# Ledger of designs, part 274: peptides against a protein of PDB entry 8OXM

Target 1, 371 residues: chain A of PDB entry 8OXM
Amino acid sequence: FKAEFRLAGGVNLPKIIDCVGSDGKERRQLVKGRDDLRQDAVMQQVFQMCNTLLQRNTETRKRKLTICTYKVVPLSQRSGVLEWCTGTVPIGEFLVNNEDGAHKRYRPNDFSAFQCQKKMMEVQKKSFEEKYEVFMDVCQNFQPVFRYFCMEKFLDPAIWFEKRLAYTRSVATSSIVGYILGLGDRHVQNILINEQSAELVHIDLGVAFEQGKILPTPETVPFRLTRDIVDGMGITGVEGVFRRCCEKTMEVMRNSQETLLTIVEVLLYDPLFDWTMNPLKALYLQQRPEDETELHPTLNADDQECKRNLSDIDQSFNKVAERVLMRLQEKLKGVEEGTVLSVGGQVNLLIQQAIDPKNLSRLFPGWKAWV

## One batch from the design tools (peptide; made by RFdiffusion4, then SolubleMPNN)

Design b2_p25_4_s3 (from b2_p25_4, 16 letters changed)
Fold by OpenDDE base, seed 5:
Structure b2_p25_4_s3 (fold): chain B 371 residues (1-371), chain A 25 residues (1-25)
Amino acid sequence: as target 1 above (371 residues)
Amino acid sequence: SSEEENFKRLAEKQAAGMKAAFESE
C-alpha cells in the first residue's frame, strides 16, 4: 500500500489506495466502510444477473448492452476493498475539478462550478419557482462540455465514433436497470467513466429501491440524464441510439419480471442487506459542504437510542418491503402514474422526467443537476 | 458542423499543447 490516498467522494469518504501486488503490478483499490461494501456487493450481484438476462436476448447482445461491474473484497469486519476499475475517472473529476476541470478549460467565461453551486445553495430553501429560475440562469451560463472527453482520449475519428457509441449504450443500459432497481444518489462522483472503453461504472450503490424519494430533499429524476451526460452522446443527444438502447433494455427487463421479482424479494428480506433509509444516512447524504467542517467524529452513533420495540420495527420493515416489491412489479408491467404504457411510452416518459428542468431544479444542490 | 468546429478547436489546442511540450524540451 502507498502512504498516499485520495478521497473518491460519497458517504463514508472512500479512500483510493494504490497497491503494488506480489506480481509487481500497481492496482488502485477503493477502501470503504462495512455497510457500504455489503450494499455495493449485493447490487453488483444484481447487475451480473441483469447482464446475464441482457446476454440471452439477441438484440441486447448484438448491441453489447452491459452494466460495468467491479469486485468487492471484504478485508475485515469493518473495512473492505473494492477492486477499483483501473483506468476510470469520476465524471465530476473530469468536468468540475477545481484546478483543471473541462468546464474551466473549454468554457473559461462561464460561471465556475463553485459559483453554480453557491447560487443553487442560496435558493435551496426557496420556492420551486425561485429554484427553477436560478437553475435556468445557471444552465445558461454553464454550457455542457462532456463531448470533449472522447475527443481528448480518442484522436482517431473511427475509434472516437465507436467510443461515443459505447458511452451512449452504457448510459442507456445503466439508466434503465438503475431505474428498475430504484438506484439513487447518482451525483457526479458516484459515476465513473472508463478512459479506454468510454463505459460508465456506477459506484456507491447504497441508495436503492427508490429510497432517494424519502430523503429530506426527495429525488425527482429516474436516473442522471443531465446536459453533460447528453453532450457526451453527440449531436443526436437522447434520440436514435440512446432511446433504442433504453427500449431494448426495458423490453428485456419487462420480459424477465418473474426472475427480477424473485431476486429482489430474496434481497429485501436478507437480514445482512440493509437497504432501508435511516435518518443518519439521510442527513449524511444531504449535508452541506459548509457543514462538513462541523462533523465532529463524535457521531459515535451509540447503537442505544433506536431501540424502538423490535416488533414495531419488524412490522414497519415488512410494510416497506411489500411496497418496494409492488412498485417494482408496476415498473416491470409498465405501470406509470396509474397507466399501463408500452415499452416506447414508458421509456419516453422516463427520458422526459430525467431531462425536465423543473425536476432537475428541485434536486439537492450536491447532486449538481446543472452538470 | 458545430462538432467539426469543436473538433478542429480541440485538435488545434492539442497541437498547441504538444508543440508547447516539445518546445519546453
Scores: peptide ipSAE 0.000, ipTM 0.267, DockQ to the pose 0.013
Fold by OpenDDE base, seed 4:
Structure b2_p25_4_s3 (fold): chain B 371 residues (1-371), chain A 25 residues (1-25)
Amino acid sequence: as target 1 above (371 residues)
Amino acid sequence: SSEEENFKRLAEKQAAGMKAAFESE
């Protein structure tokens, strides 16, 4: 290990450590000290499986539809070494870094990221109508800039176009697979972009199987398709390439229903895979800056009282697992709101849900739905 | 199809391999 470490952005302050392997190769490693890296490891394998399905299908293979994966080496329940995606940056760091974020550079007269967050936090306990109004004001004064990522990194117009296409395909694939797996909205610090490929890497997969819907502020979008995410696709936005790649990904997922159900079933009943939302995890994921002071590390909740009868926990767990499987089956059948949709209809609904300012305004302000 | 069964078996084997990897640490 080199003595120098960098902090990656994000709540957990992951340490980026340069390691020299036994092969003499330098590898950047992300050391997470508080995250359930086992969940990340499991989800990476599910992504590898999804990639295998996508590679088998001619239409998705021709489009190079893949989810970027990384290696996870769990060191404990709450610590491990991630193979850092070398040459990636968090989209949040690019967009809303305090010193030189793209919003500040390209839109210097817009609201600061802090002003946006403050405004949305002030209305966090307010009505959905008030949240929507403030969100629209924030959005009006915080215009998307993520198109500039590809423009800064890829000066050649042909390369730029290819990389924007790669980005759009990556967003589409990760959005649909993320929806199927119930990853929900992804915090901007948990989405990395590869500076060479323009592909996204999703990290910190601690919310899966729609467990984001049971958070104190429930998720309201099937995946992150915020204005900056869309802006990175260029002038066509969600239309054309993105939509078609979503449809082709969804076709493969729906045609692989039995396989996906079987794998998810195995994972849901794996006692080593804690996918369930617990109150502490919920508090951690939606921690308010004001609540940081009272979360003393007295998460030495003594092992004693959580011996609620294994039977009642098991029955509640089984009912949640069954509900997750049922909802997964519905998704894979195209059942949305009790109606069977075509692939195109389902993808359209998901896109509309994901871009709806009413849904975005209801998200937890900490997740920065205006970015 | 035999390919789906083979894939299911591969996925089960990967899941089992994960379980074994997590149980071996």
Scores: peptide ipSAE 0.000, ipTM 0.297, DockQ to the pose 0.021
Fold by OpenDDE base, seed 3:
Structure b2_p25_4_s3 (fold): chain B 371 residues (1-371), chain A 25 residues (1-25)
Amino acid sequence: as target 1 above (371 residues)
Amino acid sequence: SSEEENFKRLAEKQAAGMKAAFESE
């Protein structure tokens, strides 16, 4: 282990440690806390199972539809190392790094990432109408640039085209599987891009089973399909390759309903897998500058009085788990808003929800919906 | 800007709080 560590972006401030392997290769490792590692490890297993389903289907196999997974290595009962995907960068670091971000390089006359964040923070407690107006002003003055990622990394036109397809397929697969699993907290630091494959790696998988909807500022989109995410697909945007890959992924998920329900049921009732949103986790994910003053260390004290009877905790947990399973079953049947949709209809609804500026404007400013 | 310095101080304070939590366990 090198004595130097870096902090990764993201809520759980995972420590990036450069490790020299016994093979003399440097590997960047991500060190997280115990509970975060368990959540990530469990969700990686679910993604591996989804990948197995996608490889069994001829149409998804031909398209090489897969979710990129990473190895979780537990180091101790309270610490573990995630094998950081060597040659990955957070999308946020590429796009909105204050010094060398692609927005600043390609759009120097647009608003800075800081100005955008400030404008959205100023309206955070305002009406949805005021949030929408300010979001539209921010979007007008902060134009997408993520197309330049593939153009910078892949100078050969044939390679560039294949990498743009790999990116688009990766976004489609991760978006649909992420929606089925109810994966939240998809901010630009929790999504990495591989600089060699152009595939996405989703990290920080602690907000699952639609628990992002019960945050103080609820999540209003099924997955991240923001303007930069779309710009990386090139001229076709969400049409053509992306839509077809979403439909083929959704078809495999719907046809695998029994398997997915059985897997998720085992996980929801695993006492070692804390998937439920708690107030501390919610505060941590959506911490406001104003809330820093009240995080006095008094949360160590005798709030023994929320001894909800073990029976009431168990009954409340079981009701939440049952609701999650029912909602998963609805998604896998194509039930949206009480209506049964075809695969194409369901995918279309999800795309429209994800790109709707009214939904995007309602997100927590830390999610950076304008990127 | 004073606001970029405040954001940097917030990130450093969060990092220091996590460091203290990790050193106290």
Scores: peptide ipSAE 0.000, ipTM 0.301, DockQ to the pose 0.038
Fold by OpenDDE base, seed 1:
Structure b2_p25_4_s3 (fold): chain B 371 residues (1-371), chain A 25 residues (1-25)
Amino acid sequence: as target 1 above (371 residues)
Amino acid sequence: SSEEENFKRLAEKQAAGMKAAFESE
């Protein structure tokens, strides 16, 4: 291991460590210092199963709808090696890097990413109306620029068009599968883009099964479909290719209901798979940058007081697992708000929820819904 | 049809390139 490390962006601040292998090759490794690698590994297996379902269907196979996966090698409960997704960059790094970010380069007279964050943090405890007004002011003065990713990377017009389609298909597939698995909104540092393929890689899968809805600031979108994410699709936005790819992905998921329920049931009851939201994880995920200094959890709080009766813990866990399975079954039946929707109706509802400025304005400001 | 087939070939070449990068490192 080299003594130098780089931070990969993300909620868990994963460290990129350059490692010299026994073969003398330098390899970049992502080192996470917390239990979330196991959850990432399990979610990668679920994504591989979803990819298998998508490859069996002729319509999704023709469209090459896949979720990009990465190898997770858990080394311990608290440590593992991610094979770094070579040739990827966090979309947040491309968009909102303070020195050379695309917003600064293409929109130098707009608000800085810091000014946007400050404005939204000031209204965090305010009414939904005040949040919406400030979010609209931020959005007006922070215009999307993610179209420039493909324009910078792909100078040939035919290649540019193909890569923009690959991006749009990747967003569609990951959005629908992410919704089914309840991954919710994804911080821009937890979405990588491949600089060669324009496909997305989702990392840091520590929030699953709609556990984002029980955070101190509840999640209000089914997946990340912010203005920059849409801008990367080009002039058609969410219409045409994106919508059709969402519908075809949702058709495959709904037609695979029994398989998906069985898989998720096995995972929810795996004693080795901690998917539950605990208060410490919730605080960490919505921690303010100002609060980073004090919450070194001295993990030396004695194991003694959590001898709450095993029976009450098991009953509470089982009730949460049952609720997750019921909600998964509803999604796979197209049940939204007590109504059975067609695939097109369900996909339309999800898109409208994800792009609604009222929903986006209510998100935790740390997740940068204006990007 | 030809654009879909070229797109199909590129995404296979990318998936194979990602797989080969992943197998060769």
Scores: peptide ipSAE 0.000, ipTM 0.255, DockQ to the pose 0.015

Design b2_p25_4_s4 (from b2_p25_4, 16 letters changed)
Fold by OpenDDE base, seed 2:
Structure b2_p25_4_s4 (fold): chain B 371 residues (1-371), chain A 25 residues (1-25)
Amino acid sequence: as target 1 above (371 residues)
Amino acid sequence: SSLEENFKKLAERQMKKMLEAFESE
C-alpha cells in the first residue's frame, strides 16, 4: 500500500489507495469502510451470471449487451477493497457538481441543483399532487444536459456515435437486469460512467429484490430513466436502440427463468448475504444531507449483528423470501399487475413507469429524480 | 451554437445510418 490516499467524490468519502499487487502492478483500489461490500460482491457475481446468459444468446452477444462489473474483495462485513473503476466518474458529479457541473455550464439560467433539491425537500411531506406540481416546475427550469458528456469526451463524430450507442446499450442492459433483480437506490452517485467506454457502472448494490419499495419513501420506478439518462441517448431517447436492447435483454432473462430463480433462491437463503432492509439502513439511505453530519459512524460493526432472534424472525424472513421469489417468477413470466405481457409489452410498461413524472415526483428528494 | 447545431445534424445523419445498420444486424 502506498502511504498516499486520495478521496473519491461522493458522500461516503471512499479512500482511493494505490496498491501494489503480488504481480508488482500498481492498482488503484477503492476502500469503502461503511458499505456492506458483501452485497456488492454477491451482486457482481449475479451480474457475471447475467452476462454469461447474454453472451450465450446470439442477438444480445452481437449487440454486446453486458453489465459492467468490478472486482470486490470483501475484507470484513463493512470493509473491502473495490478494484477502482479507473476512468469512471459518478453521473451526479458530472451533472450537478456545484461549481462546474454540466447543468451550470450549459444551462446557467436554469435553477441550480441546490434550488431544485430545496424545492423538492420543501414538498417532501406534502401531497402527491403538490409534489407533482413542484416537480414539474423544477423540471421546466432544469433542462437535461447529459448529451454533453459524450460531446465533451468524444470529438470525432464516428467515435461519438459509437460511444452513445455503447451508453444506450449499457443503460438498457443494466435497467432490465436491475429490474429483474429488483435493484434500488439508483441515485446519481451510485451510477458511474466510464469516460472511455461511455458504459455505466452500478455501485452500492445494497438495495436489491425490491427492498427499495419498503423504504420510508418507497421507490416508484423500476430503474433510473430520468431526463438526463434519456438525454445521454441522444435524439431518439428511449425509442429505437434503447427499447430494442431492453426487449432483447428481457427476452434472454425470461428464457433463463429456471436458472435465475435457482440462483436467486440460493442467494436469498445464504446466511452471509443480508439482502433484507433493516430500519437503520432505511433511515440512513433516506437521511437528509443535513442530518448525515450527526449520525456519527460509531455504529460498531458488531452491533449490526442484530442477532435475528431466530424463531419468529425466521418465519417472517422465509415469508419475505418466498414473496421475492414469487415476484421474480412473475417478472420472468411477464406478469405485471396481474396481466401476462409480451416482452415488448412488459418493456413498454417498465419504460412508461420509469419516465412517468408522477412516479418520479414521489421519489425521495435525495434520489434527484429531476436529473 | 452553430457548431453544436452542425454537430447535432452530423450526429443525426450518422445515427440514422447506424440505426439502419443496427436494424440490418
Scores: peptide ipSAE 0.000, ipTM 0.306, DockQ to the pose 0.011
Fold by OpenDDE base, seed 1:
Structure b2_p25_4_s4 (fold): chain B 371 residues (1-371), chain A 25 residues (1-25)
Amino acid sequence: as target 1 above (371 residues)
Amino acid sequence: SSLEENFKKLAERQMKKMLEAFESE
């Protein structure tokens, strides 16, 4: 191990460490806490199952629709290393790195990422109308640049085109599966892009089963489909390849309802899989950068065995688990707002919800909905 | 607890069996 570490962005500030392997090769690795690794490992297994369903279907197999998974390597009973996807970068690092981010390079006269964040934080406690107006001003002065990722990495036009398609397919698959699993909006530091494949890798899966809706600032989008995410698809945006890949993914998910319900039921009742949002985790997820300075590491996660007093907490847990299963069943039936939608209708609704600037303006400013 | 480890092993085994059943079709 090198003595140097970097903080990856994201909720749990995972440590990126450079490791020299026994083969003498340097590899980046992500070091996370035990509980984060359990959540990530469980969700990777769910993604593998979704991938198997997608490989069985001829239409999704032909389109190579997959969610990129990563291997969780437990180092100890209390710590593990995620084998970091070698050759991946957080999309947030590419887009809004303070020194050499793509927004600064390609749009030097636009607002800085800091100016955008400041403006949106100033209106965080304001009306939805005020949030929308400021969000539109931010968006006008912070134009998308993620198209340049594929242009920088893939100089051959035929390779560039194929990689842009791979990216678009990856966004579609992860968006629909992420919606089904209730991952919600994904912070830009929790989405990695593979520099060779242009496929996305979702990390830090600590918000699942629509628990983002119970955050202090509730999620208002089904998945991250921000302007930069769309810009990476090229000139067609959400139309054509993306929409068709979403529809084909949703078709496979809906046709696999019984399987997905059975899997998620087992996970929801697994006492080792803490998917429930606790108030402290919710506060931590939506901390303001100004509030990071006061949380000294005095949260010793001391073994406060939250002795769940068995009776009342189990009933509340069971009710929440049942509600999650019911909502999952609704999604898999195409039930949105009490109406049964076709696959195309459901996917259209989800896309419209995800790109709606009114919904985006209501998101937590720390998650940078303008990126 | 030993029950928690057993349940984890059961869940992992069920998931693995589901994955294997999915790979075998």
Scores: peptide ipSAE 0.005, ipTM 0.386, DockQ to the pose 0.022
Fold by OpenDDE base, seed 3:
Structure b2_p25_4_s4 (fold): chain B 371 residues (1-371), chain A 25 residues (1-25)
Amino acid sequence: as target 1 above (371 residues)
Amino acid sequence: SSLEENFKKLAERQMKKMLEAFESE
């Protein structure tokens, strides 16, 4: 191990450690807590299975639709190391780095990333109408620049076009797979981009099975499809390649319903896989200054109500697990808002939900919905 | 321990919130 470590972005401030392997190769490694690593490891296995399903289908295989996976290496009972994808950068580091972010370089007269965050934090407790108005003002004065990622990294026009296509396919595949699995917390530090492939690597997979909806500020979008994410696709945006890749991914997921349900069922009842949102984790993910004051009275709440029987917890857990499976089955049938949709109808609804400024304005300010 | 009972209450409250969120959809 090198003595130097860097902090990766994100809530958990994961440590990036350069590890020299026994093969003499330097590997960057992301060090996370034990529980986060178990969640990430399990979700990587689910992604590998989704990739197997996508490779078996001729249409998704021809499109090279895959969700990028990484290796999780447990180091100890309390810590492990994620193999950091060498040559990846957080999209947030490229876009909104304090010193030399793409927004500052290409749009120097726009609001700073700090000004945008401050404005959205000031309205965090306000009405949805006030949040929407401020979000629209922020969006007007913070224009997307993520198109420049591929333009900076790929100078050859033919390579640039192929890499922009690879990016668009990666966003589509990860968005649909992420939606099916109910993957939340898709902030700009939890999404990496590979500087060589232009593919996305999703990290921090601890908010799954729609547990983002039970956060103190509920998640209101099925996946990250913000203005910069769309800008990286180029002139066609969400239309054409992205939509078709979403539809083909959704078609494979829906046609694999039995396989996906069986695996998620095994995972939901695995006592080693803590997918349930811990209240402390929920508070940690959305650090509000007020929640520190509410933690104190919950610790002092009278001892008398504590003796709910162990049986009532197991029954409540089983009911939650059953509801997660039911909702997964609905998604895989195309049931949205009590209506059965076609693959195209379902994908269209999800895209509209993900790009809706009303949904985006309601997100926790730390998610940076304007990026 | 009182800490384990508090964690248990927190977990029960969170399970209830999860159920309410899935029932409101």
Scores: peptide ipSAE 0.027, ipTM 0.572, DockQ to the pose 0.053
Fold by OpenDDE base, seed 4:
Parts: C-alpha cells; sequence; structure tokens
Structure b2_p25_4_s4 (fold): chain B 371 residues (1-371), chain A 25 residues (1-25)
C-alpha cells in the first residue's frame, strides 16, 4: 500500500489506494470503509451473469452490449477493497465539480450546481406541482453539457463517433439491466465513465430490487436517464441506437426469465445478502449535506446488534421477497401497470418514465435529477 | 480473518452453484 490515498467521488468518499500486487504491478484499489461492499460484490456477480446472457445472444453480442463490472474483495460486511476502475471519473465530478465542472466551463451564465440544489431543496417538502415548476426553472437555467465529455476526450471524429456509440450502448445496457434488478436512479457520483472506452461503471449498488421506492423520498424513475445522460448520446438522444440497444437487452432479459428469477430468488433468500432497506441506510442514502454533521457521531456509538428477532421479521421479510420476485416476474413478462407490453412498448414506457420531468422533479434533490 | 475466508468461500460457492446452473441450460 502506498501511504498516499486519493478520495474518489461518491456519497461515501471512498479512498483510492495504490497497491502493489505480488506480481509487482501497481493496482489502484478503492477502499470503501462504510459501504456494504458485499452488496456490490453480489451485484457484480449478477451483472456478470447478465453479461453471459447478453454474450450468448447474437444480436446483443454484435452490439457489444455489456454492463461494466469491477472486482470486489469484501473485507467485512461494511469494508473491503474494490479493484478501482483505472481511468474512470464520476460523471458528477466531470459535470458539476465546483471549480472546473463542465457546466461551469460551457455554461458559465447558467445556475451553479449549488444554486440548483438549493432551489430544489427549498421545495423538497412542497407539492408535486411546486417541485415541477422549480425543476423546470432549474432545467431551463442549467442546460446539459455531457456531450462535451466525448468531444474533449476524443478529438478524432471517427473515434469520437465510436466512443459516443459505446457510451450510448453502455447506458442502454445498464439502464435495462438496472431496471430488471431494480437499481432505480443512481447518484451521479456512483456512475463512473471510463475515459478510454466511454463506458459507464455503476458503483455503490446499495439500492436494488426496487428498494429505492421505499426511501423517504421514493424513486419515480426506472433508471437514471437525466438530461446530461441523454446529452452524452448526442443529437439522436434516446432515439435510434439507445432505444434499439434497450430493446435488444430487454429481449434477452425477458427470454432469460427462468434463469433470472432463479438467480434473484437465491439472492433474496441468502441470509448473508442484506438487500432490504433499513432506516439507517435510507437516512444515509437521502442524507442532506446539513444532516451529515449531526448523524456522523451517533452512527459510531451504538453497535446495537439489532438481533433480528427471528419470527416476526421472517414473515415480513418473506412477504417482501415474494413481492420482489412477483414484480421481477412481471417485468420479465412485460407487465407494466397491469398491461402486457411488447418489448418495444415496455422499453418505450420505461424511457418515457425515466425522462419525464414530472418524475424527475419528485426525486430526492441530493441525487441531482437536473444533471 | 477466518470469517473473511469463509465469506469468500461462501460467495465463491454460491457463484459456482449459480454458474453451474447456468451451464446446465
Amino acid sequence: as target 1 above (371 residues)
Amino acid sequence: SSLEENFKKLAERQMKKMLEAFESE
């Protein structure tokens, strides 16, 4: 281990540590000290399985549809070493870094990221109508700039086009796989972009199986498809390549229903896999920057073993697990709002839900739905 | 720790069982 560490972006301020392997190679390692790295590890395995399904299918294989994975070495329930995705940057750091973010560089007269967040926090407890109005004002004065990521990194037009295509494919695959697994919306610091491949890497997989819907501010989108995410696709936006890649990914997922249900069932009933949202985790995920100062001292004190009193918790747990499996089965059948949709119909509904400013305006302001 | 090795072995065994279930299709 080198004595120097860097903070990675993210809610949990993971430490990047350079490690020399037994082979004498330096490897960057992400050390998460507070996160459930076991959940990340399990979800990476599920992503590898989804990738195997996608590689078996000719249409998804031809499109190189994959969800990017990283190696996770859990050290404990709450600590471990991630193989850091070398040459990745959080999209949030690129977009909304306070000093030199792309929004500030390309749109210096727009609202600052802080002004946007402040405006949305002020209406957080207000009506959906008030949230929508303020969100639209924020969006009007905070225009997307993520197109410039590929333009800055890839100066050759042919390479730029290829990388924009790789990005679009990565967003499509991760969006559909993320929807199937119920990952929901993703904080902009928990989405990394590879500076060489333009592919996305999702980290901090602490919300799965639609547990984002039971947060204090429930998720309202199936996946993150915010304006900057769309802007990175270029002029076609969600149309053409993105839509087709979503459809082809969804086709593979729906055709793999039995396999995916069996996998998720095993995971849901694994006593070592805590996928359930607990109140502390919910507070942590939707913590206000102002609340960070107050909750930090109390989280260290009570090592109260919440001994799961086995009996009553088990019945509630089983009912939640059954509901998750039922909802997964519905998704894989194309059942949305009680109606069976075609792959194209389902993908269209999901895209519309994900880009709807009414849904985006209702998200937790800390997750920056305007970015 | 022995717990870490056991957890890694359990995760590897679960993953292996899951992979074997996928190879049998």
Scores: peptide ipSAE 0.000, ipTM 0.354, DockQ to the pose 0.021

